Peptides against a protein of PDB entry 4BOS. Designs and how they scored, part 133

Target 1, 163 residues: chain A of PDB entry 4BOS
Amino acid sequence: PVLTRTVVPADNSCLFTSVYYVVEGGVLNPACAPEMRRLIAQIVASDPDFYSEAILGKTNQEYCDWIKRDDTWGGAIEISILSKFYQCEICVVDTQTVRIDRFGEDAGYTKRVLLIYDGIHYDPLQRNFPDPDTPPLTIFSSNDDIVLVQALELADEARRRRQ
Target 2, 163 residues: chain A of PDB entry 4BOS as posed
Amino acid sequence: PVLTRTVVPADNSALFTSVYYVVEGGVLNPACAPEMRRLIAQIVASDPDFYSEAILGKTNQEYCDWIKRDDTWGGAIEISILSKFYQCEICVVDTQTVRIDRFGEDAGYTKRVLLIYDGIHYDPLQRNFPDPDTPPLTIFSSNDDIVLVQALELADEARRRRQ

## One batch from the design tools (peptide; made by RFdiffusion4, then SolubleMPNN)

Design b1_p27_3_s4 (from b1_p27_3, 15 letters changed)
Fold by OpenDDE base, seed 2:
Structure b1_p27_3_s4 (fold): chain B 163 residues (1-163), chain A 27 residues (1-27)
Amino acid sequence: as target 1 above (163 residues)
Amino acid sequence: SAARREALLGLPLEEQRALLAEEAAAR
């Protein structure tokens, strides 16, 4: 089994497309972004005490309006929110630093998903199997540290290719 | 502010997380 990257469109919604892909078991749907953005906005709006202006960089309402735009980017805030919503650890391997940032690592989730990040663009990661009848895996056990090693190897290779 | 948000998103992911953690702890 090898960990591979599925390239999603390099648009403002690559994070949402990538997360959707991995949490839905490998479904590539570039049209998922509006729904994902609305989901995040709803969650943020429901907890103004936690999602404060200090964290958001703008008022709760302003953030909700902002994130629903089709030309705004997601980042750590949105990853954290999606981790909580889908009840999974989201591991992001950075090709620039060859490091993994783990979101939801302290929440006790039993599953994890992986993204690869080059400083701008997010792509989903999946495990492919030699058996052609076995579909790729996008949701892993939170105890599967082998997949993290594989992600680092993939990131290192990407760095060598300057990607 | 919009400028703050854009600046945050422009940081490496690790730095984004660190900053958010600090801000959350300070509230």
Scores: peptide ipSAE 0.021, ipTM 0.478, DockQ to the pose 0.042; fails the geometry check
Fold by OpenDDE base, seed 3:
Structure b1_p27_3_s4 (fold): chain B 163 residues (1-163), chain A 27 residues (1-27)
Amino acid sequence: as target 1 above (163 residues)
Amino acid sequence: SAARREALLGLPLEEQRALLAEEAAAR
């Protein structure tokens, strides 16, 4: 089994597309972003005390309006929210630093998914199997640290290729 | 502010998380 990336469109919704891909078991749907943006906005709006202006950098309402735009980028806040929503650890391997940032690591989730990040663009990661009849795996055990090692290796390769 | 948010998003992801965690703790 080899960890590989699926290149999603380099639009401003690549984070949402990538998360959707991995949490849905490998479904590439670039049109998922509007709904995911609305989902995030709804979650943020539902808890203004937790999602404070200090966290958001803007008022709760302003953030909700902002994130629902089709030309705004997602980041750590959105990943954290999606981790909680999907009840899984989201691990992001950064090709610039060759490090993994884990979201939801303290929540006790039994599942983890992986993204690769180059400082701007997100792509989903999947485990491919030698048997062509076995579909790729995108949801891993949170105890599967081998996949993290594989992600680091993939990121290192990407860095060497300037990806 | 919008500028703050955009600046945050321009940082490495792990730095984003770290800053957000600090801000959350300061609430």
Scores: peptide ipSAE 0.029, ipTM 0.519, DockQ to the pose 0.042; fails the geometry check
Fold by OpenDDE base, seed 4:
Structure b1_p27_3_s4 (fold): chain B 163 residues (1-163), chain A 27 residues (1-27)
Amino acid sequence: as target 1 above (163 residues)
Amino acid sequence: SAARREALLGLPLEEQRALLAEEAAAR
């Protein structure tokens, strides 16, 4: 089994496309972004006390309008929200630092998904199997640390290529 | 502010997470 990267379009919505890919078991749907943006906006709007201006950097309403734009980018806030929504740990391997940022790590989720991030672009990660009849895996056990090691290896290789 | 938000998004994810945690604790 090998951990591989699926390149998604660099259309300002790569985070959402990547998350959708992994949580849906390997479905590439670049058209999913508007719906996911609306989902995040709805969640944020539903809890203005938690999602305060201090956290969002703008008013709750302003954030909701902003995130629904097709050219705005998601970050830690959006990943955290999606982690909670899908009830899984989202692990982002950063090729710049060669470290894994874990979102939802303290929530007690039994599942994890992985993304690779280069500072501006997100891609999903999947485990491929030698058996062609076995589909790629995108949802892993939260106890599967081997996949994290493999992700770090991918990130390290990517960093070396940029040097 | 919008500028603050954009600056946050420009940081490494680990730093973003740390800042958000600090801000949440300060609520």
Scores: peptide ipSAE 0.019, ipTM 0.478, DockQ to the pose 0.040
Fold by OpenDDE base, seed 1:
Structure b1_p27_3_s4 (fold): chain B 163 residues (1-163), chain A 27 residues (1-27)
Amino acid sequence: as target 1 above (163 residues)
Amino acid sequence: SAARREALLGLPLEEQRALLAEEAAAR
């Protein structure tokens, strides 16, 4: 089994496309972003005490309006929210630093998904199997540390290729 | 899942928050 990268469009919504891909078991849907943006805005609006201006960098209402734009980028805040919504750990391996940032690691989720990040672009990761009839896996056990090692190896290789 | 997402979006914000909290506590 080999961990591989699926390249999604390099648009402003690559994070949302990538998350959707892995949590839905390998479904590429670049049109999912508007709904996911609205979902995030709705969640943020529902809890102004937690999603404060200090956390968001802007008022709750300003953030909701901002994230619903089709040209704004998602980041750590959005990943955290999506982790909570999908009830899974989201692990992001960074090709620039060859490090993994884990979101939701302390929530007790039994599942994890993986993204690869190059500083401006997100792509989803999947495990391919030697048997061509076995579909790729995008959802892993939160105890599967081997997949994290494989993600680091993939990121290191990407860094060497300047990708 | 898509079904779960649609179900949650159809609920009042207060209930969405409550369900997410319950799910987090159950796992």
Scores: peptide ipSAE 0.015, ipTM 0.485, DockQ to the pose 0.022

Design b1_p27_4_s1 (from b1_p27_4, 16 letters changed)
Fold by OpenDDE base, seed 4:
Structure b1_p27_4_s1 (fold): chain B 163 residues (1-163), chain A 27 residues (1-27)
Amino acid sequence: as target 1 above (163 residues)
Amino acid sequence: SEEEKERLARENERLRKIQATVTFPAP
């Protein structure tokens, strides 16, 4: 596939690092995680009716404290929040299931970013250009379904390698 | 909506590996 994967550290904050990478146009900064975790906690705390114990698996306050730890893993809750915050569709291609989960698909965002997930780790996806002086593209049009096909191809190849 | 909440909960189970409430670093 044309899409390429940038491996970010497996330091328990790979989701946050990956999201930051793609929404900031290809900036790798693992140190972004603490601030992003606090952002998540702030948003969760602001709406305890939506972010209820039924969704969080723990009380709202407990979740806020939990997600702010440096060793807890983000998931769909964080992705959905970050999609809204950054005003972009976040698409996660899952190599275990060879499917794409789209967040923010009904919000009318014009931008789309992509992550790849293998069940334990998140990495960002990008498109490289022949010109080395041109930075990789990480923000796509929300109408660009070709990039989704390419992401699925990448996931399918990853699955085949594991079989 | 409630449907959104249920969807989010289901997706979260798949997109987040379950961790113990208290995570300890490897020795």
Scores: peptide ipSAE 0.405, ipTM 0.772, DockQ to the pose 0.274
Fold by OpenDDE base, seed 3:
Structure b1_p27_4_s1 (fold): chain B 163 residues (1-163), chain A 27 residues (1-27)
Amino acid sequence: as target 1 above (163 residues)
Amino acid sequence: SEEEKERLARENERLRKIQATVTFPAP
């Protein structure tokens, strides 16, 4: 089994596309972004005390309008929200630092998904099996630490080749 | 908690590229 990267379009919605890909078991759907952005805005709007200007960098309403634009980038706020929504741990391996940021790690979720981030782009990760007839796995056990090691190896390799 | 909010803010700074401020039209 090898952990591999599936390149999604760099259309400003790569985070949403990547999350959708892994949580849906490997379905590439770049058209998923508008609804996911709306979902984020709804959740942000529902808790202005938590999602304050200090976190958002702008007023709650302005952020909701901003994130619903098709050209704005998601980040940790979106990942944390989507982790809760999909009830899974979302692990982001950063090729710049060769570290994994885990979202939802203390929520008791049984499943884990992985993204790779290079500072400007998000892609989903999947495990490919030797049997070509076995579809790739995108949803892992939250106890599967081997996949985290594989993700770090993948990130380190990307860092060494500077991409 | 406030600690959770601060952690999220720090993580967001690292995991999101800074983009230009959006200008909204006047009413």
Scores: peptide ipSAE 0.411, ipTM 0.758, DockQ to the pose 0.152
Fold by OpenDDE base, seed 1:
Structure b1_p27_4_s1 (fold): chain B 163 residues (1-163), chain A 27 residues (1-27)
Amino acid sequence: as target 1 above (163 residues)
Amino acid sequence: SEEEKERLARENERLRKIQATVTFPAP
C-alpha cells in the first residue's frame, strides 16, 4: 500500500474540493464548494464570540460574505470547522516544512483524513493498494500513525522535486 | 478556549494561501 496524491483543480476552491474528496471516500466534485462555503459562513456567523476579528482579520459579517465568494481561499479556520462538521480529524501535511498539522485531534473522532498543502494548493491524499479488488482508502483510523509517516515521506519527496 | 483561539490564529497564518483580495476597512 502506498499513499498517493490526487490533483484537484486549482480553481480557488481546492481546499473544499479536497476535503469533500476524502470525507466522501474518493469522490471528486468541484461543484461542492459553494455549499461548503455557505456552511462555513453559517457556522462563523453562529459564534461571533469565538470567531472574532482577532481570528478573522475582519468583522464576522465581512468574513461571512468574503468566504462565500468563489475566488477566496480557505485556510485553517475552514479546516477546523469542516473537521467538526464531518466529525473527523483532518491532517494537513505541508510540503514546504514537512510537518503535519492536525485538526480535531482532541475531539475523540475515530476517523482521520489527510490533505497535502504546498503553500499554494491543497490536494487530497489516499492509500492505494496493489490488490485491484481493494479500492483506494481516504478515511483512516485516528490511531493509524503509519499513514502519518507515509504522508511525511510523500511531503519530503514533493519538497525535493520542487526545490 | 483562548488557547484554541490562539492556536487557530497561528495555524491560519501559515495554512491560508496568500492571494490578492479585496481590502476591508479597519473597524
Scores: peptide ipSAE 0.402, ipTM 0.756, DockQ to the pose 0.182
Fold by OpenDDE base, seed 2:
Structure b1_p27_4_s1 (fold): chain B 163 residues (1-163), chain A 27 residues (1-27)
Amino acid sequence: as target 1 above (163 residues)
Amino acid sequence: SEEEKERLARENERLRKIQATVTFPAP
């Protein structure tokens, strides 16, 4: 088995598409972004004390309006929220630094999913199996450290290709 | 927690590219 990426469209909503892909078991649906953006806005609006201007870089209401635009990029705020919403750890492998940023790692979730980030684009990661009849795996055990090693290897290879 | 907020803010700086044309609300 090997860890691979599925390239999703670079349409400003790649983060949402990627998260949806992995949490739904490998369903590519770029049309998922609008509703996911609304979900983010709803959660942000529900807790203005936590999602303050210091975190958002703008007022709570302004951020809610901003993130619902079809051309604004999601980031760690969205990943954190989606981790809580889907009750899973979301691990982001950064190919620029060859590091993994983990969200929800202390929440006690039993599941983890992985994204790969190159500084401007998010893609989902999956484990492919030699058996063509076995579908790729996108949801891993939160105790599966092998997948994290594989993710780092994938990131390192990507970095070397750019050097 | 405040520590969680600070961490999230730092991570957001790394994981979200600044979009000059859309980052700030319209005047």
Scores: peptide ipSAE 0.410, ipTM 0.768, DockQ to the pose 0.205

Design b1_p27_4_s2 (from b1_p27_4, 12 letters changed)
Fold by OpenDDE base, seed 2:
Structure b1_p27_4_s2 (fold): chain B 163 residues (1-163), chain A 27 residues (1-27)
Amino acid sequence: as target 1 above (163 residues)
Amino acid sequence: SAAEKEALAAAEAALRARQATVTFAPP
């Protein structure tokens, strides 16, 4: 089995598209972003004590309006929220640093999904199997550390290609 | 929790900051 990436459009909503892809078992739907942005805004608006200006860098209302724009980039706040919403660990392998940032790692989720990030773009990761009749896997066990090693290998290879 | 807020703030600062300083160039 080989961990591979599916390149999603670089349309400012790649994070949302990528998350949707992995949590839905490999469904590529770039049109999912507006609804996901709305969902995030709703969650943030519902808990102004947690999602304070200190966390958001702007007022709660300003963030909600901002994230619902079609051209604003998602980050850790959005990943964290989506991790909680989908009840899964979201692991982001960074090709610039060759490390994995894990979201929801202490929540006790049984599932994990993986994204690859290069500083400006997110793509989803999936495991492809040698048997062509076996569909790719996007949802892994939260105990599957092999997939994390494979993700790091992908990141390291990407970094080497840039050097 | 306070610990969760601190961890999230740190991650957010790192990720959002990097996005702000990188210019996208199509391959």
Scores: peptide ipSAE 0.453, ipTM 0.795, DockQ to the pose 0.332
Fold by OpenDDE base, seed 3:
Structure b1_p27_4_s2 (fold): chain B 163 residues (1-163), chain A 27 residues (1-27)
Amino acid sequence: as target 1 above (163 residues)
Amino acid sequence: SAAEKEALAAAEAALRARQATVTFAPP
């Protein structure tokens, strides 16, 4: 079993496409972004006390309008929200720093998904199996730390290739 | 939630900064 990267389109919605891919078991759907953006806006609007200007960098309403645009980029705020919505830990491995940022790590979720981030673009990660009849796995046990090691190895390899 | 806010702020420094560097063109 090997952890591999699936390259999604390098558009402004790569984060949403990547999250959708992993939480839906490996379904590539670049058209998922508008609905996911609306979902995030809805959640943010529902809790203005938590999602304040201090967190959003703009008013709650301004953020909601901004995130629903088709040309704005998702980041940590959106990942955190999607982690809560899908009830899973979202682990982002950064190829520039070779570190993993874990979202939802304290929520007690039983499952985790993984993304790879290069400072600009997000892609989903999956585990391929030697058995051709076994489909790739995108949802892992939150106790599976081997996948985190594999993700770091993948990120380190990516960094070395750019150097 | 205070810890969550701090963690979000720290992560945003890395994960949102890309918008100041480049923009994507849809396929």
Scores: peptide ipSAE 0.050, ipTM 0.660, DockQ to the pose 0.637
Fold by OpenDDE base, seed 5:
Structure b1_p27_4_s2 (fold): chain B 163 residues (1-163), chain A 27 residues (1-27)
Amino acid sequence: as target 1 above (163 residues)
Amino acid sequence: SAAEKEALAAAEAALRARQATVTFAPP
């Protein structure tokens, strides 16, 4: 099996598109972002004690208005929320540092998904199989550490190409 | 939890900060 990257549009919503792709089993839908932004805003608004100004860098209401804009970038807050919503670990491999940031790793989820990040753009990762009749896999066991190694290899190659 | 807030703050400092310091122009 080979871990590969699917390039999604760089339209300010690549994080949402990438997450949707992996959690839905490989469905590319760039139009998913508005609904996901609203979902995140709803969750943030529902828990102002946790999602305080200290966490958000702005008031709860200001964040909700901000994240619903079509030109604002998602980050760790959004990934964390989506991890909880989809009940899966979300692993982000960074091509700049060749490091993996794991969200939901202590939640006891049985599944994980992977994204690749270069500092400004997110793409989803999937495992392709030698058998052409076997569809790519985007949802992995949370115990599958081989896929994390493969993600690091992919990120290292990407970094080397840019240096 | 307090631990979750701390971890999230660290992740935001890394991910969101990089986004804020880079000028992004779609291809």
Scores: peptide ipSAE 0.445, ipTM 0.804, DockQ to the pose 0.392
Fold by OpenDDE base, seed 1:
Structure b1_p27_4_s2 (fold): chain B 163 residues (1-163), chain A 27 residues (1-27)
Amino acid sequence: as target 1 above (163 residues)
Amino acid sequence: SAAEKEALAAAEAALRARQATVTFAPP
């Protein structure tokens, strides 16, 4: 089994496309972003005490309007919200630092998904199997730490290619 | 929770800050 990257379009919505891909078991849908952006805005707006200006860097209303634009990028706020919404741990391996940021790690979720991040782009990760008749896996057990090791290896390789 | 807010703030500082260096353009 090999952990591989599926390159999604760099259309400013790569985070949303990547999350959708992994949580839906490998469905590539670049048109998913508008609805996901609206979902984020709805959740942010629903809890102004938690999603305060201190967290958002702007007023709650301004952030909601901003994230619904088709050219703004998602970040940790979006990943955190989507982790809760999809009830899964979202692990982001960073190719610049070769580390994994985990979202939802203390929520007791039984499943985890993985993204790879290079500082300006998100892509989904999947496990490919030697048997071509076995479809790729995007949803892993939250106890599967081997996939995290594989993600770090993939990130390290990516970093070396840029050196 | 307070711990969750702190963790989220730290993650945002790392992830959003890097993205903010890029000028956004429509696809």
Scores: peptide ipSAE 0.464, ipTM 0.812, DockQ to the pose 0.504

Design b1_p27_4_s3 (from b1_p27_4, 15 letters changed)
Fold by OpenDDE base, seed 5:
Structure b1_p27_4_s3 (fold): chain B 163 residues (1-163), chain A 27 residues (1-27)
Amino acid sequence: as target 1 above (163 residues)
Amino acid sequence: SKELKEFLAKANKELEEIAAKVTFAPP
């Protein structure tokens, strides 16, 4: 089994496309972004007390309008929300620093998904199997630390290529 | 929705902590 990167379009919605890919078991759908943006906006709007200006960096309404734009980028706030919504740990490996940031690590989720980030783009990660009849795996056990090691290896290789 | 209600019920202060130390926003 080899952990590999699936390159998604380098548009402003690569985070959403990548998350959708891994949580849906390997479905590439670049058209998913508008719906996911709306989903996040709905969640944020539903609880203005929790999703305050202090958390969002802008008013609740301003954030909702902003995130629904097709040219705005998602980040840690959106990842955190999506982690909770899909009830899975989202691990982001950064090729610039070769480190993994885990979202939802203390929530007790049984599932883990992985993204790779280079500072300006997100891609999903998947495990491919030698048997062509076995489909790639995108949802891992939250106890599978081997996949985290493999992700770090991918990031390290990417960093070395840039040197 | 029922799904949204369940989501909110499971929400905690993780968002606040993450937002304070991690961004992962492009330049």
Scores: peptide ipSAE 0.030, ipTM 0.608, DockQ to the pose 0.061
Fold by OpenDDE base, seed 2:
Structure b1_p27_4_s3 (fold): chain B 163 residues (1-163), chain A 27 residues (1-27)
Amino acid sequence: as target 1 above (163 residues)
Amino acid sequence: SKELKEFLAKANKELEEIAAKVTFAPP
């Protein structure tokens, strides 16, 4: 089995598209972004005490308006929220540093999904199997650390390509 | 919704910790 990257559109919503892809088992749907943005805004708006200005960097209302725009980027805050919402660990491998940041790692989730990030773009990762009739896997066991090693290898290769 | 309520019930300070160390915000 080989871990591979599926390139999603390089628009402002690549994070959301990538997350949707992995949590839905490999469904590419760039049109998911508006709904996912609204979902995040709804979650944030529901608890202004938890999602404080200190965390958001702006007022709760400002954030909600901001994240619902079609030209704003998702980041660590959104990943964390989505991790909790989908009840899965989201692992982001950075091709610039060849490091993995894990979101939801201490939550006890049984599932893990992976994204690859290069500083300006997110893509989803999937495991392809030798059997052509076996569909790629996007949702892994949270105990599958081999996939993390594979992600690091993939990121290292990507970094070398840029060198 | 029920799902949202359950989500909030499981919320912790992970967001605060993450925000302090990483952003992953594209330019």
Scores: peptide ipSAE 0.029, ipTM 0.592, DockQ to the pose 0.062
Fold by OpenDDE base, seed 3:
Structure b1_p27_4_s3 (fold): chain B 163 residues (1-163), chain A 27 residues (1-27)
Amino acid sequence: as target 1 above (163 residues)
Amino acid sequence: SKELKEFLAKANKELEEIAAKVTFAPP
């Protein structure tokens, strides 16, 4: 089994496309972004006391208007919200630092998905199998630490190519 | 909705710390 990345479009919505890909079991749908942006805005708007200016860096309403734009970037806040919504751990491996940041690691989720980030772009990760009839795996056990090692190896190789 | 608000209140305990430490935004 080999861990690989699927390159998604660099259209300012790569985070949403990547998350959708892994949580839906390998479905590439770049058109998912507007709905996912609306979903996040709805979640944030539902709890203005928690999603305060201190957390968002802007007012609740300003954030909701901002995230629904088609040219704004998602980050850690959006990843955290999506982790909770989909009830899975989202692991982001950074090719610049060769480090994995885990979202939802203390929530007790049984499932884990992986993204790769290079500072300006997100892509989803998947495990391919030798049998061509076996579909790639995008949803892993939260106990599968081997996939995290493989992700670090993939990131390290990417960093070496960049330098 | 009321249910969504309650769900999020319980689930978002770590969000503030995450936002303060990590951004994952382009330069």
Scores: peptide ipSAE 0.028, ipTM 0.567, DockQ to the pose 0.066
Fold by OpenDDE base, seed 1:
Structure b1_p27_4_s3 (fold): chain B 163 residues (1-163), chain A 27 residues (1-27)
Amino acid sequence: as target 1 above (163 residues)
Amino acid sequence: SKELKEFLAKANKELEEIAAKVTFAPP
């Protein structure tokens, strides 16, 4: 596949680094995590009725304190919040199951970005072009299902190599 | 902020549905 993986550090903040990479058009900035964690905490704290204990698995305050730690892992809740904040669909391809979970798919966003997940780590995905003068693409049309097929192919290859 | 207010105004309960079926986090 033409879709390629950019390996980001495994520093407990790989989700945030990966999201930042794709929404910024391919900028690797591991230092973005603290601010993104704070952003999520601010959003959650601003609406305790919506972000209830039933959603968070803990009290609103406990979650906010937890997510701001530099050693806690982001998951589906954080992805869904970031999808809404950046107004884009976030597609996560899982190498263990070779499936794609889409966040924000019903929100009417025109853009989609892709992450690859192996059960313990997130990395961003990008499309490289044969022309070296054409920069890699990280933001795709939400109607581009070809990129989803390419992501599945990439995940299947990863699974065969590592498992 | 105005941006945050607009964000919350556009938010829906997709989060609840997503959180109920997937986690994407290591143990």
Scores: peptide ipSAE 0.026, ipTM 0.579, DockQ to the pose 0.059

